# Designs tried in a protein design run: peptides against a protein of PDB entry 7C96. Part 38

Target 1, 73 residues: chain A of PDB entry 7C96
Amino acid sequence: PVIPDDFRCPISLELMKDPVIVSTGQTYERTCIEKWLQAGHGTCPKTQQTLTSTVLTPNYVLRSLIAQWCEAN

## One batch from the design tools (peptide; made by RFdiffusion4, then SolubleMPNN)

Design b2_p17_1_s2 (from b2_p17_1, 8 letters changed)
Fold by OpenDDE base, seed 3:
Structure b2_p17_1_s2 (fold): chain B 73 residues (1-73), chain A 17 residues (1-17)
Amino acid sequence: as target 1 above (73 residues)
Amino acid sequence: SAALEEQLARARAIAAE
């Protein structure tokens, strides 16, 4: 079925399994954004805003919503 | 924008490595 856009990582464009929120409020797949940061980039891929922090906060609500969607589809 | 999509593309390439 069609994956809701909000459930797709802006980078991988795939269904997120471990969504994390960056300082700009955007959510990405953890692996994707970590690789981006590790590559030396300090901007938000989706907004180009400079990240004020490298802290990645798990988006548990979204994770749950995605899980529920997956169960139903 | 083109610049934005370019950055996303870069990030996507990195993620695919």
Scores: peptide ipSAE 0.737, ipTM 0.937, DockQ to the pose 0.894
Fold by OpenDDE base, seed 2:
Structure b2_p17_1_s2 (fold): chain B 73 residues (1-73), chain A 17 residues (1-17)
Amino acid sequence: as target 1 above (73 residues)
Amino acid sequence: SAALEEQLARARAIAAE
């Protein structure tokens, strides 16, 4: 089945396993965004907006939705 | 935009390392 776009990481383009929200509100796979930040970048990959914080907040709602989708497909 | 797509491409390349 086709994976919903909202469930794919903007960077890896794969189904997210550990989705996290950055300061701009965009969600990415944790590993992908951490590598971007560690490489010295301070902007949101998807929007180019400057990040006001490097704090990554787990997107529990999305994680749950993805889990439900995986169980049904 | 081209700039946006280029940045995502950079992020994708870094993530693949």
Scores: peptide ipSAE 0.734, ipTM 0.937, DockQ to the pose 0.910
Fold by OpenDDE base, seed 5:
Structure b2_p17_1_s2 (fold): chain B 73 residues (1-73), chain A 17 residues (1-17)
Amino acid sequence: as target 1 above (73 residues)
Amino acid sequence: SAALEEQLARARAIAAE
């Protein structure tokens, strides 16, 4: 089945396993965004907005939705 | 936009390393 766009990391384009929210509200796979930040970048890959914080907040709701989708499909 | 796509491409390249 087709993976919903909201379940795909904007960077890897793959189904997210550990989705995290950045300061702009966009969600990415943790590994992908951490590598971006570690490379010295301070903008949101999807929007180019400057990140006001480097804190990554787990998106537990999305993680749960993805898990449920995977179980059903 | 082209600018957004370019940044995403860079992020994708970094993530693939």
Scores: peptide ipSAE 0.734, ipTM 0.937, DockQ to the pose 0.899
Fold by OpenDDE base, seed 1:
Structure b2_p17_1_s2 (fold): chain B 73 residues (1-73), chain A 17 residues (1-17)
Amino acid sequence: as target 1 above (73 residues)
Amino acid sequence: SAALEEQLARARAIAAE
């Protein structure tokens, strides 16, 4: 089945396993966004907005939704 | 935009390393 766009990481374009929210509200796969930040970038990959914080907040709701989708498909 | 796409491409390249 086709993976819903909302469940794909904007960077890897793959189904997210550990989705995290950045300060701009965008959600990414943790490993992808961490590598971006570690490379010295301080902007949101999808929006180019400057991140006001480097804190990554787990998106547990989305994680749960993805899990439910995977169970059904 | 091209700028957004380029940044995402850069992020994708970094993530693939």
Scores: peptide ipSAE 0.737, ipTM 0.938, DockQ to the pose 0.902

Design b2_p17_1_s3 (from b2_p17_1, 8 letters changed)
Fold by OpenDDE base, seed 3:
Structure b2_p17_1_s3 (fold): chain B 73 residues (1-73), chain A 17 residues (1-17)
Amino acid sequence: as target 1 above (73 residues)
Amino acid sequence: SEALEKALAEAREIYAA
């Protein structure tokens, strides 16, 4: 089935397995955003906003929604 | 915008590498 856009990482464009929230409120696949940060970037890829923190917060709600969708499809 | 598209494109290249 077609994967909902909200379930796709803006970077990998794939279904997220470990979604994390950055300081701007945007959600990415952990691996994708970590590589971006490790490359020396301090901005949000999707919004270009400066990150006030490099802390990555697990998006448990989205993880649960994706799991539910996967079970149904 | 073009600037936003460029940033995402760069992030995708970094991920793919």
Scores: peptide ipSAE 0.682, ipTM 0.918, DockQ to the pose 0.932
Fold by OpenDDE base, seed 5:
Structure b2_p17_1_s3 (fold): chain B 73 residues (1-73), chain A 17 residues (1-17)
Amino acid sequence: as target 1 above (73 residues)
Amino acid sequence: SEALEKALAEAREIYAA
């Protein structure tokens, strides 16, 4: 089945397993955004907005929705 | 936007490395 766009990491383009929210409100797979930050970047890959914080907040709602989708498909 | 697309491409390369 076709994976909903909102369930795919903008970077990996894969179904997210550990989605996290950055300060801009965009959600990425944790490992993808961590590598981006570790490479010295301080912007949101998708929007290029400067990150006001490097804190990554787990997107538990999305994680749950993805899990439910996986169970049904 | 080409700039935004380029940034995402770079992020993808970093992740794949």
Scores: peptide ipSAE 0.686, ipTM 0.919, DockQ to the pose 0.931
Fold by OpenDDE base, seed 4:
Structure b2_p17_1_s3 (fold): chain B 73 residues (1-73), chain A 17 residues (1-17)
Amino acid sequence: as target 1 above (73 residues)
Amino acid sequence: SEALEKALAEAREIYAA
């Protein structure tokens, strides 16, 4: 089945397993955004906005939605 | 935007490495 765009990481383009929200409100797969930050970048890959914080907040709502979708498809 | 597309491309390269 076709994976909803909102369930795909903007970086990996794969179904997210551990989605996290950055300060800009965009969501990425944890591993992808962590590697970006570790490489010395302080901007949001999708929007190029400067991150006001490097804190990554788990997107539990999205995680649950993805899990439900996977169960049904 | 070319700039935005370029940033995502770079992030993808870093992830793949």
Scores: peptide ipSAE 0.686, ipTM 0.919, DockQ to the pose 0.929
Fold by OpenDDE base, seed 2:
Structure b2_p17_1_s3 (fold): chain B 73 residues (1-73), chain A 17 residues (1-17)
Amino acid sequence: as target 1 above (73 residues)
Amino acid sequence: SEALEKALAEAREIYAA
């Protein structure tokens, strides 16, 4: 079935398994954004906004929604 | 914009490496 755009990582374009929220409010797959940060970048890939923090907050709501969708599809 | 597309493309390259 067609995967909702909101469930796909902006970087990997794949269904997110461990979605995390960056300081700009955008959500990415953890591994994708960590590689970006480790490469020395301090901006949000999707918006180009400067990250005010490198803290990655788990998006539990989205994780749950994705899990529910996967169970039904 | 082109700038946004470039940044996201770079992030994808890093991930794919």
Scores: peptide ipSAE 0.683, ipTM 0.918, DockQ to the pose 0.927

Design b2_p17_1_s4 (from b2_p17_1, 13 letters changed)
Fold by OpenDDE base, seed 3:
Structure b2_p17_1_s4 (fold): chain B 73 residues (1-73), chain A 17 residues (1-17)
Amino acid sequence: as target 1 above (73 residues)
Amino acid sequence: SEELKKALEEARKIYEE
């Protein structure tokens, strides 16, 4: 089945396994955004807004929704 | 915008490294 766009990481374009929220409110796969930050970037890839924090917050709601979708499809 | 597209493309490039 076609993976919903909201379940795909904007960077990897793959189904997210460990989705995390950045300070701008955008969600990415943890590994993708960590590599971006490690490369010395301090902006949100999707919006180019400056990140006010480098804290990555797990998106548990989205993780659950993805899991439910995977079970049904 | 082209600027935003470039940022995402760079992020994808870094991820693939």
Scores: peptide ipSAE 0.659, ipTM 0.915, DockQ to the pose 0.934
Fold by OpenDDE base, seed 5:
Structure b2_p17_1_s4 (fold): chain B 73 residues (1-73), chain A 17 residues (1-17)
Amino acid sequence: as target 1 above (73 residues)
Amino acid sequence: SEELKKALEEARKIYEE
């Protein structure tokens, strides 16, 4: 079945396995956003807003929702 | 927005490296 857009990383366009929230509130796959930050970028890829912090917060709710979706499909 | 598109495209390139 079609993967819900909210479950796909804006960068990889793949189903997120380790979703993390950046300071702007956007969620990305951890690996994707870490590579972006490591490349020296300080903005949110999707919104272009400046990141006020480089802290990545695990999106456990989304992780759980994705897991439930995967089990059902 | 072309600017937003470019940023995402760059992020995708970096991810694929």
Scores: peptide ipSAE 0.661, ipTM 0.916, DockQ to the pose 0.928
Fold by OpenDDE base, seed 2:
Structure b2_p17_1_s4 (fold): chain B 73 residues (1-73), chain A 17 residues (1-17)
Amino acid sequence: as target 1 above (73 residues)
Amino acid sequence: SEELKKALEEARKIYEE
């Protein structure tokens, strides 16, 4: 079935398995955003806003929603 | 915008490395 846009990482364009929220409120797959940060970038790929923090907060709600969707599809 | 597209494209390239 068609994967909902909100369930796909803006970077990998794939279904997220470990979604994390950056300081701008955008959500990415952990591995994707970590590689971006490790490359020396301090901005949000999707918005270009400067990140006020490099802390990555797990998006447990989205993780659960994706899991539920996967079970049904 | 083109600027935003560039950032995402760069992030995608880094991820694929």
Scores: peptide ipSAE 0.656, ipTM 0.915, DockQ to the pose 0.929
Fold by OpenDDE base, seed 4:
Structure b2_p17_1_s4 (fold): chain B 73 residues (1-73), chain A 17 residues (1-17)
Amino acid sequence: as target 1 above (73 residues)
Amino acid sequence: SEELKKALEEARKIYEE
C-alpha cells in the first residue's frame, strides 16, 4: 500500500521507525538526523533553518499512528 | 526551492554512507 507522506522520513524516504522532532518542528528518522548532525551540520535538512537545539524529541504520537497504519495495512 | 532540495540530498548521501 501507499505510505502516507507524513509517515516517511524526508531523508530516507522510508517509513519511520523511530521518528524524532528537531527544534524546527520537523520530524525525521532518528538515525538519519543523527548522522546529519554528526557530520557537523547544524541546520534542519528540510527547512535549512538553524537548529536552536540538538535535542531530538521522540515523536510518540507519530510512532503510534505509524504502528496503527502498519497493523491495518 | 532547489537549495532546500540540495540540503536534503546531502543528508541522504550522508545517511547512505
Scores: peptide ipSAE 0.661, ipTM 0.916, DockQ to the pose 0.926

Design b2_p17_2_s1 (from b2_p17_2, 6 letters changed)
Fold by OpenDDE base, seed 5:
Structure b2_p17_2_s1 (fold): chain B 73 residues (1-73), chain A 17 residues (1-17)
Amino acid sequence: as target 1 above (73 residues)
Amino acid sequence: MELSLEEVVERIEELQA
């Protein structure tokens, strides 16, 4: 089945396993965004806005939705 | 599949294009 766009990481384009929210509100796969940040970048990959924080907040709601989708498909 | 740093950067560049 077709994976909903909201369940795909904007970077990896794959189904997210550990979705995290950056300061701009965008969600990415943890491993992808961590590598971007560790490389010295301080901007949001999708919006290109400067991040006010490098803190990554787990998107538990999305993680649960993805899990439910995976179980149903 | 997990991406390397190089791949991540490449994907982001494509995303921003």
Scores: peptide ipSAE 0.731, ipTM 0.929, DockQ to the pose 0.851
Fold by OpenDDE base, seed 2:
Structure b2_p17_2_s1 (fold): chain B 73 residues (1-73), chain A 17 residues (1-17)
Amino acid sequence: as target 1 above (73 residues)
Amino acid sequence: MELSLEEVVERIEELQA
């Protein structure tokens, strides 16, 4: 089945397993954004805005929605 | 599948293009 766009990481383009929210409000796969930040980058991949924080917040709601979708498909 | 840093950077460049 076709994966909903909102469930795909903007970077990996794959179904997110561990979605996290950056300071700009965008959500990415944890492993992808962590590598970007650890490499010294301080901007949001999608918006290119400077991040006000490097803290990554788990997107529990999205994680749950993805899990439910996977169970049904 | 987990991506390497190189792959991540490449994907981001494409995303920003």
Scores: peptide ipSAE 0.731, ipTM 0.929, DockQ to the pose 0.834
Fold by OpenDDE base, seed 3:
Structure b2_p17_2_s1 (fold): chain B 73 residues (1-73), chain A 17 residues (1-17)
Amino acid sequence: as target 1 above (73 residues)
Amino acid sequence: MELSLEEVVERIEELQA
């Protein structure tokens, strides 16, 4: 079935397994954004805004929604 | 499927284009 766009990582374009929120409010797959940050980048991949923090917050709501979708499809 | 740093950068460049 077609995966909802909101469930796909903007970088990997795949269904997110461990979605995390950056300081700008955008959500990415953890492994993707970690590599970007570890390489010394300090901007949001999608918005190009400067990140005010490198803290990654798990998006539990989205993780739950994705899990529910996977069960039904 | 996990992406390498090179692949991540490439995808981000495409995203920003």
Scores: peptide ipSAE 0.730, ipTM 0.929, DockQ to the pose 0.840
Fold by OpenDDE base, seed 4:
Structure b2_p17_2_s1 (fold): chain B 73 residues (1-73), chain A 17 residues (1-17)
Amino acid sequence: as target 1 above (73 residues)
Amino acid sequence: MELSLEEVVERIEELQA
């Protein structure tokens, strides 16, 4: 089945397993964004805005929605 | 599948293009 765009990581383009929110409000797969940040980058991959924080907040709502979608498809 | 740093950077460059 076709994966909804909102459920795919903007970087990996795959269904997110551990979605996290960055300071700009964008959501990415944890492993992808962590590698970007650990490499010394301080900008949001999608928006190119400077991140005001390096804190990654788990997107539990999205994780739940993805789980529900996977169950149905 | 988990991506390497190199792959992540490449994908981001494509995303920003």
Scores: peptide ipSAE 0.730, ipTM 0.929, DockQ to the pose 0.837

Design b2_p17_2_s2 (from b2_p17_2, 5 letters changed)
Fold by OpenDDE base, seed 4:
Structure b2_p17_2_s2 (fold): chain B 73 residues (1-73), chain A 17 residues (1-17)
Amino acid sequence: as target 1 above (73 residues)
Amino acid sequence: TELSLEEVVARVEELQA
């Protein structure tokens, strides 16, 4: 089945397992964005906006939606 | 499958192209 675009990490292009929200509001797979930040980058991969914070907030709603989708498909 | 740092950077570059 086709994975909804919103369920795919903009970086890995794979179904997200641990989606996190960055300061710009974009969501990424945790491991992907952590590596990006650890490499010294301070911008949002998708929007290229400067991140006002490096805090990563778990996107629990999306995680739940993805889990539900996986269960149904 | 977890991406390496190198792969992540490469993917971001493609994303921003």
Scores: peptide ipSAE 0.736, ipTM 0.929, DockQ to the pose 0.859
Fold by OpenDDE base, seed 5:
Structure b2_p17_2_s2 (fold): chain B 73 residues (1-73), chain A 17 residues (1-17)
Amino acid sequence: as target 1 above (73 residues)
Amino acid sequence: TELSLEEVVARVEELQA
């Protein structure tokens, strides 16, 4: 089935397994955004806004929704 | 599959284009 846009990482374009929220509120696959940050970038890949923090917050709600979708499809 | 750092940067560039 077609993967819902909200379930795909803006960077990898694949179904997220470990979605995390950055300071701008955007969600990415953890491995993708960590690499971006480790490379020295301080902006949000999607919005290009400057990140006020490098803290990555797990998006538990989205993780649960994705899991439910995967079980049904 | 997991992306390399190089691939991540390339994807972001495309995303921002």
Scores: peptide ipSAE 0.736, ipTM 0.929, DockQ to the pose 0.861
Fold by OpenDDE base, seed 3:
Structure b2_p17_2_s2 (fold): chain B 73 residues (1-73), chain A 17 residues (1-17)
Amino acid sequence: as target 1 above (73 residues)
Amino acid sequence: TELSLEEVVARVEELQA
């Protein structure tokens, strides 16, 4: 089945397993955004806005929605 | 599959293009 766009990481374009929220409110796969930051970048990949923090917050709501979708499909 | 650092940077570049 087709994976909903909101469930795909903007970077990997794959179903997110560990979605995290950056300071701009955008969500990415943890491993992807961590590597982006590790490379020395301080901007949001999707919006290009400067990140006010490098803290990554788990998106539990989205994780649950993805889990529900996976169970049904 | 997990992307390499190089792949991540490349994907972001494409995303911003």
Scores: peptide ipSAE 0.732, ipTM 0.927, DockQ to the pose 0.907
Fold by OpenDDE base, seed 2:
Structure b2_p17_2_s2 (fold): chain B 73 residues (1-73), chain A 17 residues (1-17)
Amino acid sequence: as target 1 above (73 residues)
Amino acid sequence: TELSLEEVVARVEELQA
């Protein structure tokens, strides 16, 4: 079945396994955004806004929703 | 499949295009 857009990482375009939220509120796959940040980039890939913090917050709610979807599909 | 840094950058460029 079709994967909901909200469940796909904006970068990898794949179903997120470890979704994390950046300071702009956007969610990405952890490994993708970490590589982006480690490369010296300080902007949000999707919005291009400057990140006010490099802290990545786990999106547990989304992780749970994705898990539920995977079980049903 | 995990993306390389190069692939991540390429995807971001496409995302922003």
Scores: peptide ipSAE 0.732, ipTM 0.927, DockQ to the pose 0.846

Design b2_p17_2_s3 (from b2_p17_2, 7 letters changed)
Fold by OpenDDE base, seed 4:
Structure b2_p17_2_s3 (fold): chain B 73 residues (1-73), chain A 17 residues (1-17)
Amino acid sequence: as target 1 above (73 residues)
Amino acid sequence: MELSLEEVVERIKELQA
């Protein structure tokens, strides 16, 4: 089945397993965004906006939705 | 492993296509 775009990481293009929200409100796979930040980048990959914080907040709602989708498909 | 800006941009484009 076709994976909803909202369930895919903008970086990996894969179904997110551990989605996290950055300061701009965009969501990415944790490992992907961590690598991006570790590479010295201080911007949001998708929007290119400067991050006001490097804190990553787990997107539990999305994680749950993805899990449910995986169970059904 | 590093993620280049170029790689990220390409992935984003693919997702939005």
Scores: peptide ipSAE 0.090, ipTM 0.690, DockQ to the pose 0.211
Fold by OpenDDE base, seed 2:
Structure b2_p17_2_s3 (fold): chain B 73 residues (1-73), chain A 17 residues (1-17)
Amino acid sequence: as target 1 above (73 residues)
Amino acid sequence: MELSLEEVVERIKELQA
């Protein structure tokens, strides 16, 4: 089945397993964004805005929605 | 599948293009 766009990481383009929210409100796969940040980058991949924080917040709602979708498909 | 840093950077470049 076709994966909903909102469930795909903007970077990996794959179904997110551990979605996290950056300071700009965008959500990415944890492993992808962590590598970007650890490499010294301080901007949001999608918006290119400077991040006000490097803290990554788990997107529990999205994780749950993805899990439910996977169970049904 | 987990991506390497190189792959992540490349994907981001494409995302920003």
Scores: peptide ipSAE 0.737, ipTM 0.930, DockQ to the pose 0.831
Fold by OpenDDE base, seed 3:
Structure b2_p17_2_s3 (fold): chain B 73 residues (1-73), chain A 17 residues (1-17)
Amino acid sequence: as target 1 above (73 residues)
Amino acid sequence: MELSLEEVVERIKELQA
């Protein structure tokens, strides 16, 4: 079935397994955004805004929604 | 699949285009 766009990482374009929120409020797959940050980049991939923090917050709500979708599809 | 740094950077360039 077609994966909802909101469930796909903007970088990998795949269903997110470990979605995390950056300081700008955008959500990405953890492994993707970590590589970007570890390489010395300090901007949000999608918005290009400067990140005020490098802290990554797990998006538990989205993780739950994705899990529910996977069970039904 | 897990992307390499090179792949991540390339995808981000496309995202920003």
Scores: peptide ipSAE 0.735, ipTM 0.930, DockQ to the pose 0.837
Fold by OpenDDE base, seed 5:
Structure b2_p17_2_s3 (fold): chain B 73 residues (1-73), chain A 17 residues (1-17)
Amino acid sequence: as target 1 above (73 residues)
Amino acid sequence: MELSLEEVVERIKELQA
């Protein structure tokens, strides 16, 4: 089945396993965004806005939704 | 599949294009 766009990481384009929210509100796969940040970048990949924080907040709701989708499909 | 840093950067460039 077709994976919902909201369940795909904007960077990897794959189903997210560990979705995290950046300061701009965008969600990415943890491993992808961490590498971007560790490389010295301080902007949101999708919006290009400057991040006010490098803290990554787990998107538990989305993780649960993805898990439910995977179980049903 | 996990992406390398290089791949991540490239994907982001494409995303921003």
Scores: peptide ipSAE 0.736, ipTM 0.930, DockQ to the pose 0.849

Design b2_p17_2_s4 (from b2_p17_2, 7 letters changed)
Fold by OpenDDE base, seed 5:
Structure b2_p17_2_s4 (fold): chain B 73 residues (1-73), chain A 17 residues (1-17)
Amino acid sequence: as target 1 above (73 residues)
Amino acid sequence: MELSLEEVVERIEELQK
């Protein structure tokens, strides 16, 4: 079935397994955004806004929604 | 699958177009 856009990482374009929220409010797959940040980048991939923090907050709600979707599809 | 740093950067560049 078609994967909802909100469930796909803007970077990998794949269904997110460990979605995390950056300071700008955008959500990405953890592994993708961590690599970007570790490479010395301090901007949001999607919005290009400067990140006020490098803290990555797990998006538990989305993770749960994705899990439910995967179970049903 | 997990992307390499190079792939991540490439995808981001495309995303920003």
Scores: peptide ipSAE 0.724, ipTM 0.927, DockQ to the pose 0.838
Fold by OpenDDE base, seed 3:
Structure b2_p17_2_s4 (fold): chain B 73 residues (1-73), chain A 17 residues (1-17)
Amino acid sequence: as target 1 above (73 residues)
Amino acid sequence: MELSLEEVVERIEELQK
């Protein structure tokens, strides 16, 4: 079955395992965005907006939705 | 799969096009 676009990381293009939300509201796979930030970048990969914070918030709702989808498919 | 920094940067460059 085809993985819904909203369940794929914009960077890795793979099903997200640990989705996190950045200050712009975009969601990415934790490992991908952490590498970007650790390299000294302070912008949102998708929107290119400057991040007001480098805090990464776990997207628990999305994690749950992905888990449910995986169980059904 | 887990991407390296180099791969992450490459993917982001493509994403921003």
Scores: peptide ipSAE 0.724, ipTM 0.927, DockQ to the pose 0.837
Fold by OpenDDE base, seed 2:
Structure b2_p17_2_s4 (fold): chain B 73 residues (1-73), chain A 17 residues (1-17)
Amino acid sequence: as target 1 above (73 residues)
Amino acid sequence: MELSLEEVVERIEELQK
């Protein structure tokens, strides 16, 4: 079955396993965004806006939705 | 699967074009 676009990481283009939200409100796979930030970048990959914080917040709602989708498909 | 930093950067460049 086709994976919903909202469930795919904008970077990896794969189904997210550990989705996290950056300060701009965009969600990415944790491992992808962490590598980007650890490399010294301070901007949002998708919007290119400067991040006001490097804190990554787990997107629990999305994680749950993805888990439910995976169970059904 | 997990991507390397190089792959991540490449994907981001594509995302921004």
Scores: peptide ipSAE 0.725, ipTM 0.927, DockQ to the pose 0.830
Fold by OpenDDE base, seed 1:
Structure b2_p17_2_s4 (fold): chain B 73 residues (1-73), chain A 17 residues (1-17)
Amino acid sequence: as target 1 above (73 residues)
Amino acid sequence: MELSLEEVVERIEELQK
């Protein structure tokens, strides 16, 4: 089945397994955004806005929604 | 599958187009 756009990482374009939220409110797959940040980048991949923090917050709601979708499809 | 840093950067460049 077609994966909902909101469930795909903007970077990997794959179904997110460990979605995390950056300071701008955008959500990415953890491994993707961590590599970007560890490389020294301090901007949001999608918006190019400077991140006010490099803290990554797990998007538990989205993770749950994705899990439910996977279970049904 | 997991992407390399180079692949991540490439995808981000495409995303920003």
Scores: peptide ipSAE 0.726, ipTM 0.928, DockQ to the pose 0.828

